# Ledger of designs, part 168: peptides against a protein of PDB entry 4Z63

Target 1, 334 residues: chain A of PDB entry 4Z63
Amino acid sequence: LCLGMNDLTGNIPEDLFHLKRLNLLGIQENRLSGSLSREIRNLSSLVRLDVSWNLFSGEIPDVFDELPQLKFFLGQTNGFIGGIPKSLANSPSLNLLNLRNNSLSGRLMLNCTAMIALNSLDLGTNRFNGRLPENLPDCKRLKNVNLARNTFHGQVPESFKNFESLSYFSLSNSSLANISSALGILQHCKNLTTLVLTLNFHGEALPDDSSLHFEKLKVLVVANCRLTGSMPRWLSSSNELQLLDLSWNRLTGAIPSWIGDFKALFYLDLSNNSFTGEIPKSLTKLESLTSRNISVNEPSPDFPFFMKRNESARALQYNQIFGFPPTIELGHNN

## One batch from the design tools (peptide; made by RFdiffusion4, then SolubleMPNN)

Design b2_p19_8_s1 (from b2_p19_8, 13 letters changed)
Fold by OpenDDE base, seed 5:
Structure b2_p19_8_s1 (fold): chain B 334 residues (1-334), chain A 19 residues (1-19)
Amino acid sequence: as target 1 above (334 residues)
Amino acid sequence: PESLKKYLRFSESNYLTTE
């Protein structure tokens, strides 16, 4: 049953929960309000539940033990409060959990040993607090992780060096500290292709450690951190780099010529730094800017990107990295 | 370089995030 993209109001009719053979319930992009009914437990054949972009409130019901076929739960952009229900945090069937842009709070806890099928987790823009969950690497299929805009004070856990499944990771605006430790840990994530660390590490030095290596890194975003230092030499070994945003930092020195050696680099933002010298002539030879055939079919993160001008401005949403126009931004340097 | 002018966006500097 797909009833998304309407102006439906009120609560879900109770009679809908009598549909015991229902595999797909999509009621997204409506004005549905009130609590999400516990009677969802009666939908024992449910594979996909999409309640996203509504006005739901209260706690998410603890009924996911009665939903053994549930693979997809989308609840983004609601008013949900409380924690992740215990049955949801232990779901062996769940592949994708999206609860972005809610009011969920407390310590983030997932039983990753039980969540054997979880491949995508979006909990961005919530009120989770404490530390990053050290056991996330135990989610052995977890590829996509967005934890942006939560209050995860402290450092990236040392356990994340064992996060071999991790491919797409965002921690934007999560009150993280110690960028040197974070990069030193995350370099061990052999499948990491997308790393977003915007609005963290305030005023720290960007490490220029030649021992750092990100073999498969395609997207690096470390914007608006007030980072000091220079263009990091370790980044020159990331030959697959497609997108680099280091804007709104305090980086100094010259833009190195090796920045033009990235054959796939189509988006470069180094704006609002303190770079000096000449623009490297190698940037004029970027094949990605001259050739129309960027292979658009590369896997992208499940979480959207937002292009922000300031904290109060409505951001432009980009659902795919390849939705960005080819860009070189070098403005507001010295 | 003139060849880059078409890619240079002198718009108010944006930054990327996931929030």
Scores: peptide ipSAE 0.347, ipTM 0.780, DockQ to the pose 0.693
Fold by OpenDDE base, seed 3:
Structure b2_p19_8_s1 (fold): chain B 334 residues (1-334), chain A 19 residues (1-19)
Amino acid sequence: as target 1 above (334 residues)
Amino acid sequence: PESLKKYLRFSESNYLTTE
């Protein structure tokens, strides 16, 4: 049953929860309000639940043990409060959980040993606090992780060295500290292609350790951290780099010539830094800017990118990395 | 001139409609 993209108001009719054969409930993009009914437990055949973009409030009901076929739960852009229910945090069937842009709070806890099917997790823009869950690497299929805009004080857990399934990771604006430790840990994530660390590590030094290596890194975003230092030499070994945003830092020195050796680099933002010297002539030789139809078929994060020009400006959405226009932004350097 | 603050974030408000 798909009732999305309407002007439906009020509560979900209780009779809807009598549909025991319902595999898909999509009621997204409405004005549905109140609590999400506990009677959702009666939808024992449910595979997909989409309640996103509504006015739901209260706690998410702890009924997911009665939903053994549930693979997709989308609840983004609601007013949900409390934590992740225990039954949801232990769901063996769940593949995708999207609860972005809610008011969920407390310590983030998932039973990753039970969540054997979890591939995508979006908990961005919530009120989770404490430390990052050390057991996230135990979610052996977890590929996409957005934890942006939460309050995860401290450092990236050492256990994330073992996060082999991790491909797309955002910790943007999560109050993280110690960028050197974070990069030193995350370099062990052999499948990591997208790393977003924007609005963390405030005023720290960007490490220039040649021992750091990100073999499969395609997207690196470390914007608006006020980072000091220079363009990191270790990044030159990331031959698959497609997008680099280091804007709004305090990076100094020259832009190195090796920045033009990235055959796939189509988006470069080094704006609002303190870079000096000449623009490398190698930037004019970037193949991706001159000739290549970048193949739209490359894997992208399950979570969209958001470009903010100003804190008050309406942001542009980019669902795919290749949705970004070819860009070289070097403005506002001294 | 307020230097146009440009940065990338994960979307705060985007719905992924999987068609």
Scores: peptide ipSAE 0.095, ipTM 0.553, DockQ to the pose 0.053; fails the geometry check
Fold by OpenDDE base, seed 4:
Structure b2_p19_8_s1 (fold): chain B 334 residues (1-334), chain A 19 residues (1-19)
Amino acid sequence: as target 1 above (334 residues)
Amino acid sequence: PESLKKYLRFSESNYLTTE
C-alpha cells in the first residue's frame, strides 16, 4: 500500500493494521500525526515500512520482534522521541534503518551482534548523546552510517579500526574531538570511500602524518572545523579521490601540485582558508574536468549531502555525489 | 589559468555536510 506524497492528516486508521499480508506500507510525505500505533505489530508480513516526512510524535513502538520480515524502516523527518526501541535495536531482519531528522535522545545502543543484516544506518540530526557506540563494528554488514548532528562527545572509538564493512561514514557536527586519533583509526577501514567530518575538531591541527593512508577514499569532507596546518601529504596517496572539501578552515601554505594528479577529482573546495602561493598548473590537467563523463552509476552514500553557506541557512540537498557540478573553489584565501 | 576560470566559483563558498 503506497499512499505517499499526499496531504493525508490525522493518524493511520486502525483497520489498516489488519492487513496481515501487507509487504509494503508507504505513507511518507503526508501530514500524519500522533503516535505511530503499536498495532503495526499486526503487519507480520511487512518488509518495508515508510512513514518518513510526516508529523509523527512520541516514542517508536517496541514491536519489531513481531515484524520478522522487516528489512526497511524509513522514519526520517518526524517528531519521534525517546530511544531506539529494544526490538528494533535487536532486529535480525533489518537491512536499512533511517530515522534521520527526529528528536531521538539518550545513548545510541544497537545490538550489532543481533543486527546481522543491517547495512545502512541513518540517525543523523537527532539528540543522541554520550559516546559513539563502540560495538558498531560488530554490525558485520554495516556499510552506510550517518550519525551527523548528534552530541557524541569525545573521540572515535578505537574499535572502529575493525570496521571492515564501513564504506560511507558521516559524523558531521557531532562534537567530536581529536582529528589525529579519528583519522588514525578510520584509515584501518579498508572499504571506506566516503568520510564526512564537517563541524568537528574545532581549532585542531589537521595531521600531516605520512603514515596515514586511505586506499579507497573517494570523498573527503572536513569543512568548517577551523583546522590549522597545511594540505596533508597523506592525502596524495588516495588516488581514487573524487571530492575534496576542506573549506572554512585555517589551513596555510601552498596548494600542492599533486592535487592535479587525482584522475577522478571533479569537486575541489579549498575556499575560506589561508592558502598562499600560486594555483598549481596541474589542476588544469584534471581529466575529470576536461574529458570524462564520470559514470553516474558509481555507488553513493545513502545519506544526502547538504551545501550550506552558514549554520542557519537552508541547504541545497544532493542525494548523490554526482549531483555536484564539476567545481574548483579556491576563493577567500590569502 | 584561463582553462580553470569556467570551474572557479568566486561566490562565498558553501561547505558540505550531511545534516
Scores: peptide ipSAE 0.378, ipTM 0.783, DockQ to the pose 0.726
Fold by OpenDDE base, seed 2:
Structure b2_p19_8_s1 (fold): chain B 334 residues (1-334), chain A 19 residues (1-19)
Amino acid sequence: as target 1 above (334 residues)
Amino acid sequence: PESLKKYLRFSESNYLTTE
């Protein structure tokens, strides 16, 4: 049953929960309000639940043990409060959980040893607090993780050295500290292609350690951290780099010539830093700027990107990295 | 080179995030 993109108001009719053979319920992009009914437990054949972009409030009901076939739960852009229900945090069937842009709070706790099918997790823009969950690497299929705009004080856990499934990771604006430790840990994530760390590590030094290596890194965003230092030499070994944003930092020195050796680099933002010297002539030879042979079929993060002018500004949403126009931004340097 | 001028932006004080 697909009833998305309407002006439906009020609650879900109770009789809808009698549809025991229903595999797909999509009621997204409506004006549905109140609590999500516990009677959703009666939908025992449910594979996909989409309640996103509504006015739902209250706690998410703890009924996911009665939904043994549920693979997709989309609840982004609602008013949900409380934690992740225990039955949801233990779901062996769940592939994708999207609860972005809610009011969920407390410690983030997932039973990753039970969540054997989880491959995508979006909990961005919530009120989770405490530390990053050390057991996330136990989610052996988890590839996409957005935890942006939560209050995860402290450092990236040492256990994330073992996060082999991790491909797309965002921790933007999560109150993280110690960029040297974070990069030193995350370099061990052999499948990591996208790393977003914007609005963390406030005023720290960007490490220039030649021992750091990100072999498969395609997208690096470490913007608006007020980072000191220079362009890091370790980044020159990331030959697959497609997008680099280091804007709104306090980086100094010259832009190195190796920045033009990235054959796939189509988006470069080094704006609002303190770089000096000449623009490298190698940037004029970037093939990716001249030949748009960017394969539209490359895997992308499940989470959106936002281009912001400031923390309070309305952002332009980009659903795919390849939606960015080819760009070299070097403005507002000395 | 003139070919790069179309890709050079100097006025956009934007940054990327996922929030």
Scores: peptide ipSAE 0.385, ipTM 0.773, DockQ to the pose 0.769

Design b2_p19_8_s2 (from b2_p19_8, 10 letters changed)
Fold by OpenDDE base, seed 3:
Formats: structure tokens, C-alpha cells, sequence
Structure b2_p19_8_s2 (fold): chain B 334 residues (1-334), chain A 19 residues (1-19)
């Protein structure tokens, strides 16, 4: 049943919960309000539940033990409060959980040993507090993780050295500290292609440790951290780099010539730093900017990117990395 | 007027914005 993209108001009719053979319930993009009914437990054949973009409030009901076939739960852009229900945090069937842009709070706890099918987790823009869950690497299929805009004080857990499934990771605006430790840990994530760390590590030094290596890194975003230091030499070994944003830092020194050696680099933002010297001539030779054949079909994160021009302005949403226009931004360097 | 240049982030979509 797909009832998305309407002006539906009020509550879900109770009779809808008698549809025991229903595999897909999509009621997204409506004005549905109140609590999400516990009677969703009666939908025992449910594979996909999409309640996103509504006015739902209250706690998410702890009934996911009654939903043994549920693979997709989309609840983004609601008013949900409380934690992740225990049955949801233990779901062996769940592949994708999206609860972005809610009011969920408390410590983030997932039973990753039980969540054997979880491959995508979006909890961005919530009120989770405490530390990052150390057991996330036990989610052996977890590829896409957005934890951005939560209050995860402290450092990236040492256990994330073992996060081999991790490919797309966003921790932007999560009150993280110790960028040197974070990068030193995350370099062990051999499948990591996208790393977003914007609005963390305020005023720290960007490490220039030549022992750091991100073999498969395609997207690095570490914007608006007020980071000190220079362009990190270790980044030159990330031969697959496509997008680099280090804007709104306090980086100094020259832009190195090796930045033009990235064959796939189509988006570069180094704006609002303190870079000095000449623009490397190698930047004018970036193959990706001269050849139109950017393969649009590369896998992207499941979480959206946002280009924010002003702190108060509407951000442009980009669902794919290749949705960004080819860009070299070097403005506002001193 | 410091032209605030764009930066990449995961933004709040406030749910109140009727698209």
C-alpha cells in the first residue's frame, strides 16, 4: 500500500493494521500525526515500512520482534522521541534503518551481533548523546553510517579499526575531538570511500603523518573545523580521490602540486583558509575537469549531502556525489 | 561583506518546511 505524497492528516486508520499480508506500507510525505501505533505489530508480513516526512511524535513502538520480515524502516523527518526500541535494536531482518531528523535521545545502543543484516544506518540529526557505540564494527554488513549532528562527545572508538564493512561514514557536527586519533583509527577501515567530519575537532591540527593511508578514499570532507596545519601529505596516496572539501579551516602553507595528480578529482574546495603561494599549475590539468566522462554510476552514500552557503540559508541537497558540479574553489585565502 | 562560501555538511531539514 503506497499512500505517500498526499495531504493525508490525522492518524492511520486502525483497520489498516489488519492487513496481515501487507509487504509494503508507504505513507511518507503526508501530515500524519500522533504516535505511531503499536498495532503495526499486526503487519507480520511487512518488508518495508515508510513513515518518513510526517508529523509523528512519541516513542517508536517496541514491536519489531513481531515483524520478522522487516528489511526497511524509514522514519526520517518526524518528531519521534526516546531511544531506539529494544526489538528494533535487535532486529536480525533489518537491512536499512533511517531515523534521520527526529528527536531521538539517550545513548545509542544497537545489538550489532543480532543485527546481522544491517547495511545502512542513518541516525543523523537526532539528540543522541554520550559516546559513539564501540560495538558498531560487530554489525558485519554495515556499510553506510550517518551519525552526523548528534552529541557524541569524545573520540572515535579504537574498535573502529576493525570496521571492515564501513564504506560511507558521516560524523559531521557530532562534537568529536582528536582528529589525529580519528584518522589513525579510520585508516584501518579498508573499504572506507567516503568520510565526512565537518564541524568537529574545533581548532585542532590536521595531522601530516606520512604513516596515514586511506587506500580507497574517494570523498573527504573536513570543512569548518578551524583546523590548523597544512595540506596533509598522506592524502597524496589516496589515488581515487574525487571530492575534497577542507574549506573554512585555518590551513596554511602552499597548495601542493600533487593535488593535480588526482585523476578523478572533480570537486575541490579549499576556500576560507590561509593558504599562500601560487595556484599549482597541475590543477589546470585535472583529467576529470577536462574529460566529460565522469562515470555517473558509482555507488554513493545513502545519506544526502548538503551544500550550505550561509549558516542561516537553505542548504542545497545532493543525493549523489556526482550531483556536485565540477568545482575548484580557492577563494578567501590569505 | 564576507561572502560565506559553501561548505559540505549534513543539514537539518526542519520538517516544518513544506516542500
Amino acid sequence: as target 1 above (334 residues)
Amino acid sequence: PSSLLPYLRFSESTYITTE
Scores: peptide ipSAE 0.066, ipTM 0.561, DockQ to the pose 0.055; fails the geometry check
Fold by OpenDDE base, seed 5:
Structure b2_p19_8_s2 (fold): chain B 334 residues (1-334), chain A 19 residues (1-19)
Amino acid sequence: as target 1 above (334 residues)
Amino acid sequence: PSSLLPYLRFSESTYITTE
C-alpha cells in the first residue's frame, strides 16, 4: 500500500492494521500526526515501512520483535522522541534504518551482534549524546553510517580499526575531538570510500603523518574545523580521490603540485584558508574537468550530499557524488 | 562572495532501495 506524497492528515486508520499480508506500507510525505500506533505489530508480513516526512510524535513503539520480515524502516523528518526501541535495536531482519531529523535522545545503543543484516544506518540530526557506540564494528554488514549533527563528545573509538564493512561515514558537527586519533583509526577501514568530518576538531592540527594511508578514499570532507597545518602529504597516495573539501580551515603553505595528479578529482574546495604561493599548473590538466565522460559508476552512499552555496542558502540535495558540478574553489586565501 | 560551504548535510536520501 503506497499512499505517499499526498496531503493526508490525522492518524493511520486502525483498520489498516488488519492487513496481515501487507508487505509494503508507504505513507511518506504527508501531514500525518500523533503517535505511531503500536498496532503496527499486527502487520506481521511487513518488509518495508515508510512513515518519513510526516508530523509523527512521541516514542517509536517497541513492536519490532513482531515484525520478523522488516528490512526497511524509514522514519526521517518526524518529531519522534526517546531512544531507539529495544526490539528495533535487536532486529535481525533490518537492512536499513533511517531516523534522520527527529528528536531522538539519550545514549545511542544498538545490539550489533543481533543486527546481522544492517547495511545502512542514518541517525543524523538528532539529540543523541554521550560517546560513539564502540560496538558499531560488530554490525558486520554495516556500510553506510550517518551520525552527523548529534553530540558525541570525545574521540572515535579504537574499535573502529576493525570496521571493515564501513564504506560511507559521516560524523559532521558531532563535537568530536582528536583528528590525529580519528584518522589513525579510520585508515584501517579498508572499504572506506567516503569520510565526512566537517565541524569537528576545533582548532586542532591536521596530521601530516606519511604513515597514514587511505587506499580507497574517494570523498574527503573536513571543512570548517579551523584546522592548522598544511596540505597533508599522506593524501597524495589516495589515487581514487574524487572530491576534496578542506575549506574554512587555517591551513598554510603552498598547494602542492600532486593535487593535479588525481585523475578522478572533479571537486576541489580549498577556499577560506591561508594558502600561499602559485596555483599549481597541474590543476589545469585534471582529466575529470576536461573530459565529460568519466563514467565512474561507483555506488553512491545511501545518504545524500547537500551543497550549500552559502550559509543562508537552501541546501541542494545530491543523491550521487557525481551530481556535484565540477568545481575548483580556491577563494579567500591570502 | 560567500564561499560554497558544502554543508554535507545528510539530506533525506530517498534510499532508492534497488529491489
Scores: peptide ipSAE 0.023, ipTM 0.624, DockQ to the pose 0.048; fails the geometry check
Fold by OpenDDE base, seed 2:
Structure b2_p19_8_s2 (fold): chain B 334 residues (1-334), chain A 19 residues (1-19)
Amino acid sequence: as target 1 above (334 residues)
Amino acid sequence: PSSLLPYLRFSESTYITTE
């Protein structure tokens, strides 16, 4: 049953929960309000539940043990409060959980040893607090992780050295500390292609440790951290780099010539730093800016990107990395 | 062949984030 993209109001009719053969319930992009009924438990054949972009409130019901076929739960952009229900945090069938842009709170706890099918987790823009969950690497299929805009104090857990499934990771604006430790841990994530760390590590030094290596890194965003130091030499070994944003830091020294050797680099933002010297001539030879042969069909993160002018400004949303225009931004360096 | 002229954005001090 697909009733998305209408002006439906009120609660879900109780009789809808009698549809025991229903595989897909999509009621997204409406004005549905109140609590999400516990009677969803009666939809025992449900594979996909989409309640996103509504006015739902209260706690998410603890009924996911009665939904053994549920693969997709989309609840983004609602007013949900409380924690992740225990049955949801233990779901062996769940592939994708999207609860982005809610009011969920407390310590983030998932039973990753039970969540054997989880491949995408979006919990961005919530009220989770405490530390990052150390057991996330036990989610052996977890590829896409958005935990941005939560209050995760402290450092990236040492256990994330074992996060082999991780490909797309967003931790923007999460009150993280110790960038040297974070990069030193995350370099062990051999499948990591997208790393977004914007608005963390306030005033720290960007490490220039030649022992750091990110072999498959395509997207690195570490903007607006007030980072000190220079362009890191270790980044020159990330030959697949497509997008680099180090804007709004306190980086100094010259822009190195090796930045023009990245064959796939189509977006470069080094603006609002303290870089000096000449613009490398190699930047004028970037193949990605001269040829259309960028594979637009590359897999992207499930989470959106946002381009912001400042912390209070309305962001432009980009659902795909290739939605960014080919860009070289070197402005506002002194 | 429409040359993908790079947008040299000299004026918009933007940054990328995910939330």
Scores: peptide ipSAE 0.397, ipTM 0.757, DockQ to the pose 0.543; fails the geometry check
Fold by OpenDDE base, seed 4:
Structure b2_p19_8_s2 (fold): chain B 334 residues (1-334), chain A 19 residues (1-19)
Amino acid sequence: as target 1 above (334 residues)
Amino acid sequence: PSSLLPYLRFSESTYITTE
């Protein structure tokens, strides 16, 4: 049953929960309000539940143990409060959990040992507090992780050295500290292709340790951190780099010539830094900007990107990395 | 070959975030 993209109001009719053979319930993009009924437990054949973009409030019901076939739960952009229900945090069937842009709070806890199928997690823009869950690497299929805009004070856990499944990681605006430790840990994530760390590490030094290596890194965004230092030499070994944003930092020195050696680099933002010297001539030789063959079929993160002019500005949303126009931004360097 | 002229945005400095 798909009832998305309407102006439906009120609660879900109780009789809808009698549909025991229902595999897909989509009621997204409505004005449905109140609590999400616990009677969703009666939908024992449910594979996909989409309640996103509504006015739901209260706690998410703890009934996911009665939904043994549930693979997809989309609840983004609601007013949900409380934690992740225990049954949801232990779901062995769940592949994708999207609860982005809610009011979920407390310590983030997932039983990753039980969540054997979880491959995508979006909890961006919530009120989770405390530390990043150290056991996330135990989610052995977890590829896509958005934890941005939560209050995860402290450092990236050392256990994330073992996060082999991790490919797309966003931690933007999460009150993280110690960028040197974070990069030193995350370099061990052999499948990491996208790393977004914007609005963290306030005023820290960007490490220039040549021992750092990100083998498969395609997207690096570490903007608006007030980071000091220079263009990091270790980044030159990330030969697959497609997008680099280091804007709104306090980076100094020259833009190195090796930045033009990235064959796939189509988006470069180094704006609002303190870079000096000449623009490298190698930037004029970026193959991605001269040839049309950007592979449109590359896998992207499940989480959206936002381009902002400032913290208060309305963001432009980009659902795909390749939605960004080919860009070289070097403005506002003083 | 229509060169995808990079948008040289010398204008308002933006940044990318995910939230």
Scores: peptide ipSAE 0.412, ipTM 0.768, DockQ to the pose 0.593; fails the geometry check

